# Ledger of designs, part 15: peptides against a protein of PDB entry 2AZE

Target 1, 148 residues: chain A of PDB entry 2AZE
Amino acid sequence: AQECQNLEVERQRRLERIKQKQSQLQELILQQIAFKNLVQRNRHAEQQASRPPPPNSVIHLPFIIVNTSKKTVIDCSISNDKFEYLFNFDNTFEIHDDIEVLKRMGMACGLESGSCSAEDLKMARSLVPKALEPYVTEMAQGTVGGVF
Target 2, 101 residues: chain B of PDB entry 2AZE
Amino acid sequence: GRLEGLTQDLRQLQESEQQLDHLMNICTTQLRLLSEDTDSQRLAYVTCQDLRSIADPAEQMVMVIKAPPETQLQAVDSSENFQISLKSKQGPIDVFLCPEE

## One batch from the design tools (peptide; made by RFdiffusion4, then SolubleMPNN)

Design b1_p9_3_s3 (from b1_p9_3, 5 letters changed)
Fold by OpenDDE base, seed 5:
Structure b1_p9_3_s3 (fold): chain B 148 residues (1-148), chain C 101 residues (1-101), chain A 9 residues (1-9)
Amino acid sequence: as target 1 above (148 residues)
Amino acid sequence: as target 2 above (101 residues)
Amino acid sequence: RKLSNMNVL
């Protein structure tokens, strides 16, 4: 009885660890897809334009975004060397990382929410190594970890 | 019996975890390759149009922050205080605004 | 110190 109880504790520990790894893997897959899709899009756009965009017209990763109402008053204090910034807002704001931006742009093909069309899923699969394709399919179907 | 069943379950879970580890290694390798590819890094950018597409440009101001690695970010968003503090150790911080449409 | 040292894209 005690041995079985010990094994059940171990089982639960492993299940939780697997769950964590599944989440990590899914995020890694989404990042890979998003990055490759972004690069592909921009490569195509530059080829069509026969030149890169002006340097000051684009933001290279990594970055973060802060958004707030246009009516929000923002006070910004900057050190002389620009090593320190202090922003004071009179209302709420939001912060988003670059990965979230890419997701909202559709660079992850809607895979992050399981909202993939057949074409989106095809694109997503094409942007990962063959070994990851089954997992991408599971993510799109929302069936990851269904065997547990 | 119960013991045998649990033992078998643990073996199956071990196999599943090993599969996950393998897939994660593949992913991390791919991401590393992307980070090491100069052309990919050159093409890893977003435009103002992209940023406007995700934050209602009619209602929202969008500010972009590029900070060096290891920059400390502190944010307070409460009814009494709305503040963002940035402190870099490795270089200057750059801030950009998306122009209005 | 207040600075408007923000770049416009």
Scores: peptide ipSAE 0.080, ipTM 0.910, DockQ to the pose 0.039
Fold by OpenDDE base, seed 1:
Order: sequence, then structure tokens, then C-alpha cells
Structure b1_p9_3_s3 (fold): chain B 148 residues (1-148), chain C 101 residues (1-101), chain A 9 residues (1-9)
Amino acid sequence: as target 1 above (148 residues)
Amino acid sequence: as target 2 above (101 residues)
Amino acid sequence: RKLSNMNVL
């Protein structure tokens, strides 16, 4: 009885670890899809324009975004070497990382919310190695969560 | 019996975790290849139009921060204090504004 | 130094 109890505790521990790794894998897949989709989009755009965009018109990864109301007053203090910044706002602000920006742009094909169309799913599958395609399909269907 | 069943379950979970680890290794390899590809890095950018789709500059001020690796970010968002502090150890921090269309 | 040091896209 005690041995069975110990094994049941271990079973639960392993199930939780697997669940955590599943979450990590899903995030990695979304990052891969988003990055490759972004690169592909921009490559196509530059080919159509026959030139790259002006250097000051684009922001390369990595970056973060801070947004607030246009009515918000912002006070910024910067060190001489630009190693330190201090922003003071008179109202609330939002911070977003580049991955979140790419997701909101649709670069992850709506896979992050399981809201991808058939065409979105086709695109998502084309941007991952063959071994990951079944997992992408499961993400789109919302069936991820089982044990292999 | 119950003991044999639990033992079998643990073996199955081990195999499942190994499969999961394999998929994660494939994925991390792909991400590494992207980071090492010069052309991919050159093309890994967003535009002002992209940023407007996330937060409309007509209503929101949109600020972009380019910070070196290992930069410290501290944010306070409370009823009495709204503050962001950045401290880099590996180079200067660049800040950009996205203009309204 | 203040926001005058920011770049505009």
C-alpha cells in the first residue's frame, strides 16, 4: 500500500512535468511559426518592391513595445551614455514583447488561440518540420493536453 | 495488480516525456538555425503599419525600445505610481516613436 | 535628458 502511494505521487509529479513541457513546446512552435512567417512576408514584400525598406522605417527583433493614451504625460530621464532610462507616466501603460506583437499581427496564424482557418493551418504546417506537423494540428483543434 | 498498473503507467509516462523532449529538441534546433541565418535576421523586422495594427497611434502613443541582452526592466503600474526603469550592462538603449499616420 | 533624445520612425 505504501509503495503504491509513493508511485502515485511520482505519477502525479511526472504528469505535471509533462504538462509544463507541453506548454513550453507550444510556445516554441508559435515562436518558430511567427518568425518564419514574418521573414517570409518581408522577403516577398522586398522582392515586389525590388529594394529593402528604408533603415529608419523598420524595427528589427528583438524589441519591446510600450503604449499609453496619447493624453498621458510622460517624463523621461536618460543617462549620458544611454545605459539607463527612467519613464514616469501620469496614467497607466502597457508593455508587450516582440513575440506578443507578432501573435497579434497574425504571424502565428491564429494558432495561439486555436482560431486558425484552413488556410492558416496550411501555412502553419508549412513553416515547421514534418515531425511537428501533428502537434500543430492538435494545437489548431484544441486537443493538446493528452499524453503521448 | 495495482502495483503493476502503476509501474506500467510510469513507464508509459517516461516514453511520452522522451517523445516530448525529442520534439522540443527539433523545435529549438529550428529556432537556432533562424538566429544563425544572416538573411533571416535581416528580414526579422516590423513596420509602423504593423505597430498601428496592434495599438492605433491615433489613440495611443506607441514607443519601441531596443535594449541589449540582459537589460533590467522594472515596471510599476499602480494608482499612485506609473514608472518604467531600464538599466543596461551591455550597451546603449535605443527608443523609437511610431508617428501617427 | 528627456524624450528629445528619442528617434522617430
Scores: peptide ipSAE 0.063, ipTM 0.908, DockQ to the pose 0.040
Fold by OpenDDE base, seed 4:
Structure b1_p9_3_s3 (fold): chain B 148 residues (1-148), chain C 101 residues (1-101), chain A 9 residues (1-9)
Amino acid sequence: as target 1 above (148 residues)
Amino acid sequence: as target 2 above (101 residues)
Amino acid sequence: RKLSNMNVL
């Protein structure tokens, strides 16, 4: 009886761990797709232009974005060595990491929301190793979550 | 019986977790390879056009922050205080604005 | 158009 109880506890523990890992895996897949897609896009663009973009026209990963209303007043203080920044806003702001930016750019092919066109899904699959393709398909179908 | 059933469940869950771990390892390996590839690093960038597509500078101020790893970021977004504090220990922080046009 | 450094005082 006690043994069964212990195993039931362990079962629940493992189920929760699996759930967490599923979420982590999905995020990793999205990151991989987004990064590879970004690189591919830029490579193609540079090939078409026959030159790289001007250095001050691009921001390399990693980065974060802060956005706020254009009407928001921002006071900024900076240390002499630029090691410290302090921004004070008079209104709300948003912070986004680079992965979120890439997702909003469509670099994850809409897979993050399960809203993939056939072309999007094809692209997504092409940007992952073969072993991950079934999982990408499941993500697109919204069928991830089962124990396999 | 109950014990046998639970034991079987745990075996199945173990197999499932091992599969997940394997897939995660594949993903992390791919991401590492991207980060170590010089050409990929060079090409891993966004443009002002990209930033405008997700946040219109006509209505929103868009600020880009490039900070060294392990930079401390503290943000307060409350009715009385709206603040972002950045503290780097590994180098200078760069801040950029995306022009409206 | 290029990105601009934020003018910080």
Scores: peptide ipSAE 0.044, ipTM 0.906, DockQ to the pose 0.042
Fold by OpenDDE base, seed 2:
Structure b1_p9_3_s3 (fold): chain B 148 residues (1-148), chain C 101 residues (1-101), chain A 9 residues (1-9)
Amino acid sequence: as target 1 above (148 residues)
Amino acid sequence: as target 2 above (101 residues)
Amino acid sequence: RKLSNMNVL
């Protein structure tokens, strides 16, 4: 009985670890797809324009976004060397990392929410190694981890 | 028996975890390769139009923060405090505003 | 708003 109990505890431990790894893998896949899709989009755009965009018109990864209402009062203090920033807001703000921005741009093909069209899924699959394609399919269907 | 069943379950879970580890290794390798590819990094950018599609500058103030690695970010968003603190040890922090259309 | 030392994209 005690041996079985010990194994059941270990089983639960492993299940939780697997669940965590599944989440991590899904995020990594989304990052890969979003990044490759972004690069592909920009490459195509530059080819069509026959030139890169103006240097001051783009922001390269990595970055974060902070947004708030235009009515929000912001007090910003900056050190002389620009090593330190302090922002004080009089109302709520939002912070988004670059990956979240890419997702909202559709660069992850809606895979993050399992809302892929057939074309989106085709694109997503084309941006990952063959070994990851089945997992991408499962993500699109919302069936990842169903065997656990 | 119950013991044999649990033992088998653990073996199966181990195999499943190994498969996940393999897939994660593939994915991390791909991300590393992308980070090492100069052309990919050159093309890894967003535009003002992209940022406007996320938050309309007509309604929202949008800031982009580029900070060196290991920069400390502390954010408080509560009824009493709305604050962001940034501290870099490796270089200056750059902040950009997204203009209105 | 005090955003005097920020760059414009």
Scores: peptide ipSAE 0.070, ipTM 0.910, DockQ to the pose 0.041

Design b1_p9_3_s4 (from b1_p9_3, 6 letters changed)
Fold by OpenDDE base, seed 5:
Structure b1_p9_3_s4 (fold): chain B 148 residues (1-148), chain C 101 residues (1-101), chain A 9 residues (1-9)
Amino acid sequence: as target 1 above (148 residues)
Amino acid sequence: as target 2 above (101 residues)
Amino acid sequence: RLLSNMKVL
C-alpha cells in the first residue's frame, strides 16, 4: 500500500539521519577523550618538572600540520602584515588538523580504530561522563549501531 | 501487519535518535566546559617530540600553522600544481618548524 | 618584498 511505502521512505530517512548522528557523536567523544588526555598528560609532565615548558617550545591548539618529503622544495611568500601566505611545493604534501595529530599521538587511546587494550579502554572510559561509557565500550568493540 | 510493524519501527528509531541527541548534548557540554576552562586551554599543547612521533623526522618535514579564525585555506595537490594559500581576516598567521628542520 | 614568519620551536 501507498501508506506502507511512505513509512518505508520515512524509515530510510531516519536511519540515514541516525547514522550521521552516530558518526558525529563518535567524533565528539574522540575529541573529548583526546583533549582531556592531552591536558592530563601535560599537567602531569609540568608537575614533574615543577615548571611549564618554554613558551616557544610548544604549540597550543588549534593548529594544522603540513608535512612533505624533506626533499620537497618549498617556496613561501608572506605578506608584510602576515595576513597572507602562499606555499608552492614541487611535490605532494599532506594536511592534518590538530585532532588527527592527537589521534596519531594515541591521545584517543586507539578508540578511533577500535584498537584499545584493556588499559586504553579503562582510560577512555575515565575521561567521559558516566552516561557516555556504554557508547565508548561499543566503539571499542566496533558494535555501534549493531541493533539496527 | 506490515503497517503496524513499520509504525513500531519508526517509534523505536525515534527513541534511538532521542538517545543519540541526549548523548551529543552531554558531549557538547563537556567540550564547551573544556573550551571555557583557562587552565585546560593553557595545557592544550603539543611538543616537537609529539610531532616527531607522528611523522618520520628522517623523511618528512613538518610545518605547523596557527591561523586566526575564519582564515581561508586553499590547497591544490595535483600533478600539475602543489600549492597552499592562506588568507586571514582577523590577524597574522604564524608558521612553526621543529628545530631539526 | 615578502617577509618570512617562520619560527623554530
Scores: peptide ipSAE 0.039, ipTM 0.907, DockQ to the pose 0.038
Fold by OpenDDE base, seed 2:
Structure b1_p9_3_s4 (fold): chain B 148 residues (1-148), chain C 101 residues (1-101), chain A 9 residues (1-9)
Amino acid sequence: as target 1 above (148 residues)
Amino acid sequence: as target 2 above (101 residues)
Amino acid sequence: RLLSNMKVL
């Protein structure tokens, strides 16, 4: 009985660890798709324009976004060497990492929410190695981890 | 029996985890390759138009922060405090504003 | 707003 109980505890531990790894893997896949799709989009755009965009018109990854209402009062203090920043707001703000920005841009093809069209899914599959395609399909269907 | 069943379950879970580890290794390798490719990194950017599609500068103030690796970020968003603190140890932090249309 | 040392895109 005690032996079985020990194994059941271990089973639950492993299930939880697998669940965490599944989430991590899904995020990694989304990052890969988003990055590759972004690069592809920009490459095509630059080819069509026959030139790169103006240097001050783009922001390269990595970055984070902070947004708030234009009515929000912001007090910003910056150290002389620009190593330290302090922002004080009088109202709520939002912070988004670059991956979230890419997702909202549609660079992850709607895979993050399982809302892929057939075309979106085709694009997503084309941006990952063959070994990951089945997992991408499962993500699109919302069926990842169903066997656990 | 119960013991044999649990033992088999653990073996199957181990195999499943190994498969996940393999897939994760593939993903991390691909991401590393992207980071090492100069052309890909050159093309890994967003535009002002992209930022406007996320938050309209007519309604929202949008800041982009580029900070060196391992920069410390502390954010408080509550009824009492609305604050962001950034501390870098590896270099200066750059902040950009998305212009209005 | 007090925003110093920022660049406009």
Scores: peptide ipSAE 0.042, ipTM 0.907, DockQ to the pose 0.041
Fold by OpenDDE base, seed 4:
Structure b1_p9_3_s4 (fold): chain B 148 residues (1-148), chain C 101 residues (1-101), chain A 9 residues (1-9)
Amino acid sequence: as target 1 above (148 residues)
Amino acid sequence: as target 2 above (101 residues)
Amino acid sequence: RLLSNMKVL
């Protein structure tokens, strides 16, 4: 009886851990797709232009973005060595990491929301190793969540 | 019986978790390879055009922050205080704006 | 008001 109770507790523990790992895996897949897609896009663009973009015209990963209304007043103080920044806003702001930016750019092919066209899904699958393709398909279908 | 059933469940869950771990390892390996590839590093960038596509500079101010690893970021977004504090220990912080601002 | 040290892309 006690043994069964202990195993039931362990079962629930493992189920929750699996759920967490599923979420982590999905995020990792999205990151991989987004990064590879970005690199591929830029490679193609540079090939077409026959040159890289000007160095001051691009921002390399990693980065974060802060956005706020253009009407927001921002006071910025910077240390001389640029090690410290302080921004004061008179209104709300948003912070986004680079992965979120890539997702909004469509670099994850809409897989993050399960809104993939056939072409998007094809692209997504092409950007992951073979072993991950079934999971990408599940993500696109919204069928991730089962214990396998 | 109940014990046997639970034992079987745990075995199945263990197998499932091992599969997940394997897939995660594949993903992390791929990401590592990307980070270690010089050409990929060079090509891992966004443009002002990209930033405009996700936030309209006509309505939103868009600030890009590049900070060294382990930079401390503190953000307060409340009715009385809207603040972002950045403190780096590993180098200077760079902040950029899109030209349309 | 942003300090001039902020770089424009």
Scores: peptide ipSAE 0.034, ipTM 0.906, DockQ to the pose 0.040
Fold by OpenDDE base, seed 1:
Structure b1_p9_3_s4 (fold): chain B 148 residues (1-148), chain C 101 residues (1-101), chain A 9 residues (1-9)
Amino acid sequence: as target 1 above (148 residues)
Amino acid sequence: as target 2 above (101 residues)
Amino acid sequence: RLLSNMKVL
């Protein structure tokens, strides 16, 4: 009885670890899709324009975004070497990383919320190695969570 | 019996985790290849139009921050204080705004 | 410390 109890504890531990790794894998897949989709979009755009965009018109990854109401007053202090910044706001603000920005742009094809169309799913599958395609399909269907 | 069943379950979970680890290795390899590809890095950018789709400059001020790796970020968002502090150890921090602002 | 003059894209 005690041995069975110990094994049941271990079973639960392993199930939780697998669940955590599933979450990590899903995030990695979304990052891969978002990055490759972004690169593909920009490559196509530059080919159509026959030139790259002006260097000061784009922001390369990595970056973060801070947004607040246009009515918010912001005071910014910087060190002489620009190694330190201090922003003071008179109201609330939001911070977003570049991956979140790409997701909101639709670069992850709506896979992050399971809201991808058939065409979105086709695109998502085309941007991952064959071994990951079944997992992408499960993410789109919202069926991820089982044990292999 | 119960013991044999649990033992079998643990073996199955081990195999499942190994499969999961394999998929994760494939994915991390792909991400590494992207980071090592010069052309991909050159094309990994967003535009002002992209930023407008995330937060409308007519209503929101949008600030972009590019900071070196390992930069410390401290944010306070409360009724008493609204503050962001950045401290880099590996180079200068750059801040940008969309021209529509 | 100085007030920041942010770059416009």
Scores: peptide ipSAE 0.036, ipTM 0.906, DockQ to the pose 0.039

Design b1_p9_4_s1 (from b1_p9_4, 6 letters changed)
Fold by OpenDDE base, seed 4:
Structure b1_p9_4_s1 (fold): chain B 148 residues (1-148), chain C 101 residues (1-101), chain A 9 residues (1-9)
Amino acid sequence: as target 1 above (148 residues)
Amino acid sequence: as target 2 above (101 residues)
Amino acid sequence: MQSFIHQVL
């Protein structure tokens, strides 16, 4: 009886750990897809333009975004060496990392939200190693973790 | 019996976890390769047009922050205080504004 | 948008 209890506790622990790893894996897959898709898009665009974009016209990863209403008053304090910044807002703001930006740009092919068309899914699959394609399919179908 | 069943469950879960670990290793390897590839990094950028596509430039101001690794970011968003504090240890922080459309 | 920049020591 005690042994069974111990094993049940261990079982639950492992199930939770697996669940966490599934979430981590999904995020890693989305990041990979988003990055590769972005690179591919930009490569194609530069080829079409026969030149890279002007240096000051692009923002390279990594970055974060802060957005707020245009009506928000922002007080910004900057150190001389630019090592320190202090922003004071008179209203709410939002912070987004670059991955979230890429997702909103559609670079993850809608896989993150389950809004993946057939074409999107094809793209997503093409941007991951062969071993990950089945998992991408599962993500698109919402069937991840069904065996647990 | 119950004991045997639980033992079998644990073995199956172990195998499943190992599969996940393997897939995660593949992913991390791919991401590492991207980070080490100079051409990929050169092409890993967004434009102001991209940023405008995710935030309505008519209503929202978009600020881009480029900070060195290990930069400390503290944000307070409450009714009485709206603040972002950045402190870098490795170099200057760059801040850009996305121009209006 | 109104922005004010101050120097921090």
Scores: peptide ipSAE 0.028, ipTM 0.898, DockQ to the pose 0.032; fails the geometry check
Fold by OpenDDE base, seed 3:
Structure b1_p9_4_s1 (fold): chain B 148 residues (1-148), chain C 101 residues (1-101), chain A 9 residues (1-9)
Amino acid sequence: as target 1 above (148 residues)
Amino acid sequence: as target 2 above (101 residues)
Amino acid sequence: MQSFIHQVL
């Protein structure tokens, strides 16, 4: 009885750890898809234009986005060496990392939100190694979480 | 019995975890390769048009912050205070404004 | 201290 109890505790421990790793894996997959999709998009665009974009017209990863209403008053203090910034807003703001931006751009093919069309899924699968394709499919179907 | 069942479950869970670890290693390897590929990094960018699709500059002010690794970012968003503090130790921080048009 | 944000083209 005691041994069974101990094993049950261990079972729950392992299940939780697996759940955490599943979450981590999903995020890694989304990042991979988003990055590769972005690169592919830009490569195609540059090929079509037969030139790269002007250097000051693009923002390379990594970056952070801050947005607020245009009505928001912002006071910005910058150190002379630009090592320190202080922004004071008179209203709320939002901060987004580059991965979130890419997701909102659709670079993760809607896989992150369950809004993955057949074409999106096809794209997503094409951007990962074959070993990950089944997992991408499971993510799209919402079937992730089972035991292997 | 129950004991045998639990023992078998634990073995299966171990195998499942190992499979997850393998897949995670594949992912991390792919991301590393991407980060090490010069051409990929050159192409890893967004445009102002992209940013407008996320937040319309006609209604929203959109700033882009590029900071060195390990830059400290502190944000306070409360009814009493709205503040962002950035402190870099490894280099200057660049802040850009996305134009409306 | 300065207050300036670079424009993105």
Scores: peptide ipSAE 0.030, ipTM 0.899, DockQ to the pose 0.040
Fold by OpenDDE base, seed 2:
Structure b1_p9_4_s1 (fold): chain B 148 residues (1-148), chain C 101 residues (1-101), chain A 9 residues (1-9)
Amino acid sequence: as target 1 above (148 residues)
Amino acid sequence: as target 2 above (101 residues)
Amino acid sequence: MQSFIHQVL
């Protein structure tokens, strides 16, 4: 009886660990798709323009975005060597990492929310190795969560 | 019996986790390859238009922060305090504003 | 301390 109980505890532990890894894998897949899609978009754009964009017109990854109301008052203190920054806001702000920005740009093909059109899904599948395609399909259907 | 059933379940979970780990390794490898590809990194950028599409500078102030690895970021967003603190150990931090136009 | 932010073009 005690042995069975111990194994049940272990089973639950493993299930939770698997669940966590599934979430991590999904995020990794989204990152891969987003990155590759972004690169593809920009490559095509540069080819069409026959030139890269001006250096000061683009932000390379990685980066973080901070946004707040234009009416928000911000006090900023910067060290002389620019190693330290302190921002004080008089109202709420939002922080987004570059991956979230890419998702909002549609670079993850709506896979992050399971809202993929047929074309989106086709694109998403084309941007991952074959071994990951079934998982991408599951993500698009919102059916990820089972143990395989 | 019950014990045998649980033992079998654990074995199946182990196999499932191994498969999951394999997929994660594949994905991690792909991301590493992207990071090592100079052309991909050169093309891994967003434009001001992209940023405007997610937060309109006409209504929102949009800052972009580029910081070296291991930079400490502390954010407090409460009714009593709204603060962001950045501290780099490896180099200067760059902060940019996205223009309205 | 200084307080300047570069503009993105």
Scores: peptide ipSAE 0.028, ipTM 0.899, DockQ to the pose 0.041
Fold by OpenDDE base, seed 1:
Structure b1_p9_4_s1 (fold): chain B 148 residues (1-148), chain C 101 residues (1-101), chain A 9 residues (1-9)
Amino acid sequence: as target 1 above (148 residues)
Amino acid sequence: as target 2 above (101 residues)
Amino acid sequence: MQSFIHQVL
């Protein structure tokens, strides 16, 4: 009885660890899809334009975004060497990393939110190695982790 | 019996975890390849139009921060204080505004 | 301390 109890505790421990790894894998897949999709989009755009965009018109990864109401008053203090910044706002703000921006741009094909059309799924699968395609399909169907 | 069943479950979970580890390694490899590819890095950018689709500058001010790796970011958002602090150890920080038009 | 913000054009 005690041995069975110990094994049941271990079983639960492993299930939780697997759940965490599933979450990590899903995020890695989304990042891969988003990055490759972005690169593909920009490559196509530059080919059509026959030139790259002006240097000051684009923002290369990595970056973060801060947004607030256009009416918000912002006070900014910067060190002489630009190593330190301090921003004071008179109202609330939002911070987003580049991955979140890419997701909101649709670069992850809506896979992150379960809003993945048939065409989106086709695109998503085309941007990952073959070994990952079944997992992408499961993500789109919301069936990831169903075996546990 | 119950003991044999639990033992079998643990073996199955071990195999499942190994499969996940394998898939994660594949993903990590792909991401590394992207980071090492010069052309991919050159093409890894967004535009002001992209940012407007996320937060419209007509209603929201959009600030972009490019900081070196390991830059410390601290944010406070409360009724009494709204503050962002950045501290870099590996170089200068650049801040940009996305124009409304 | 200084205050400046670059515009993305």
Scores: peptide ipSAE 0.031, ipTM 0.899, DockQ to the pose 0.040

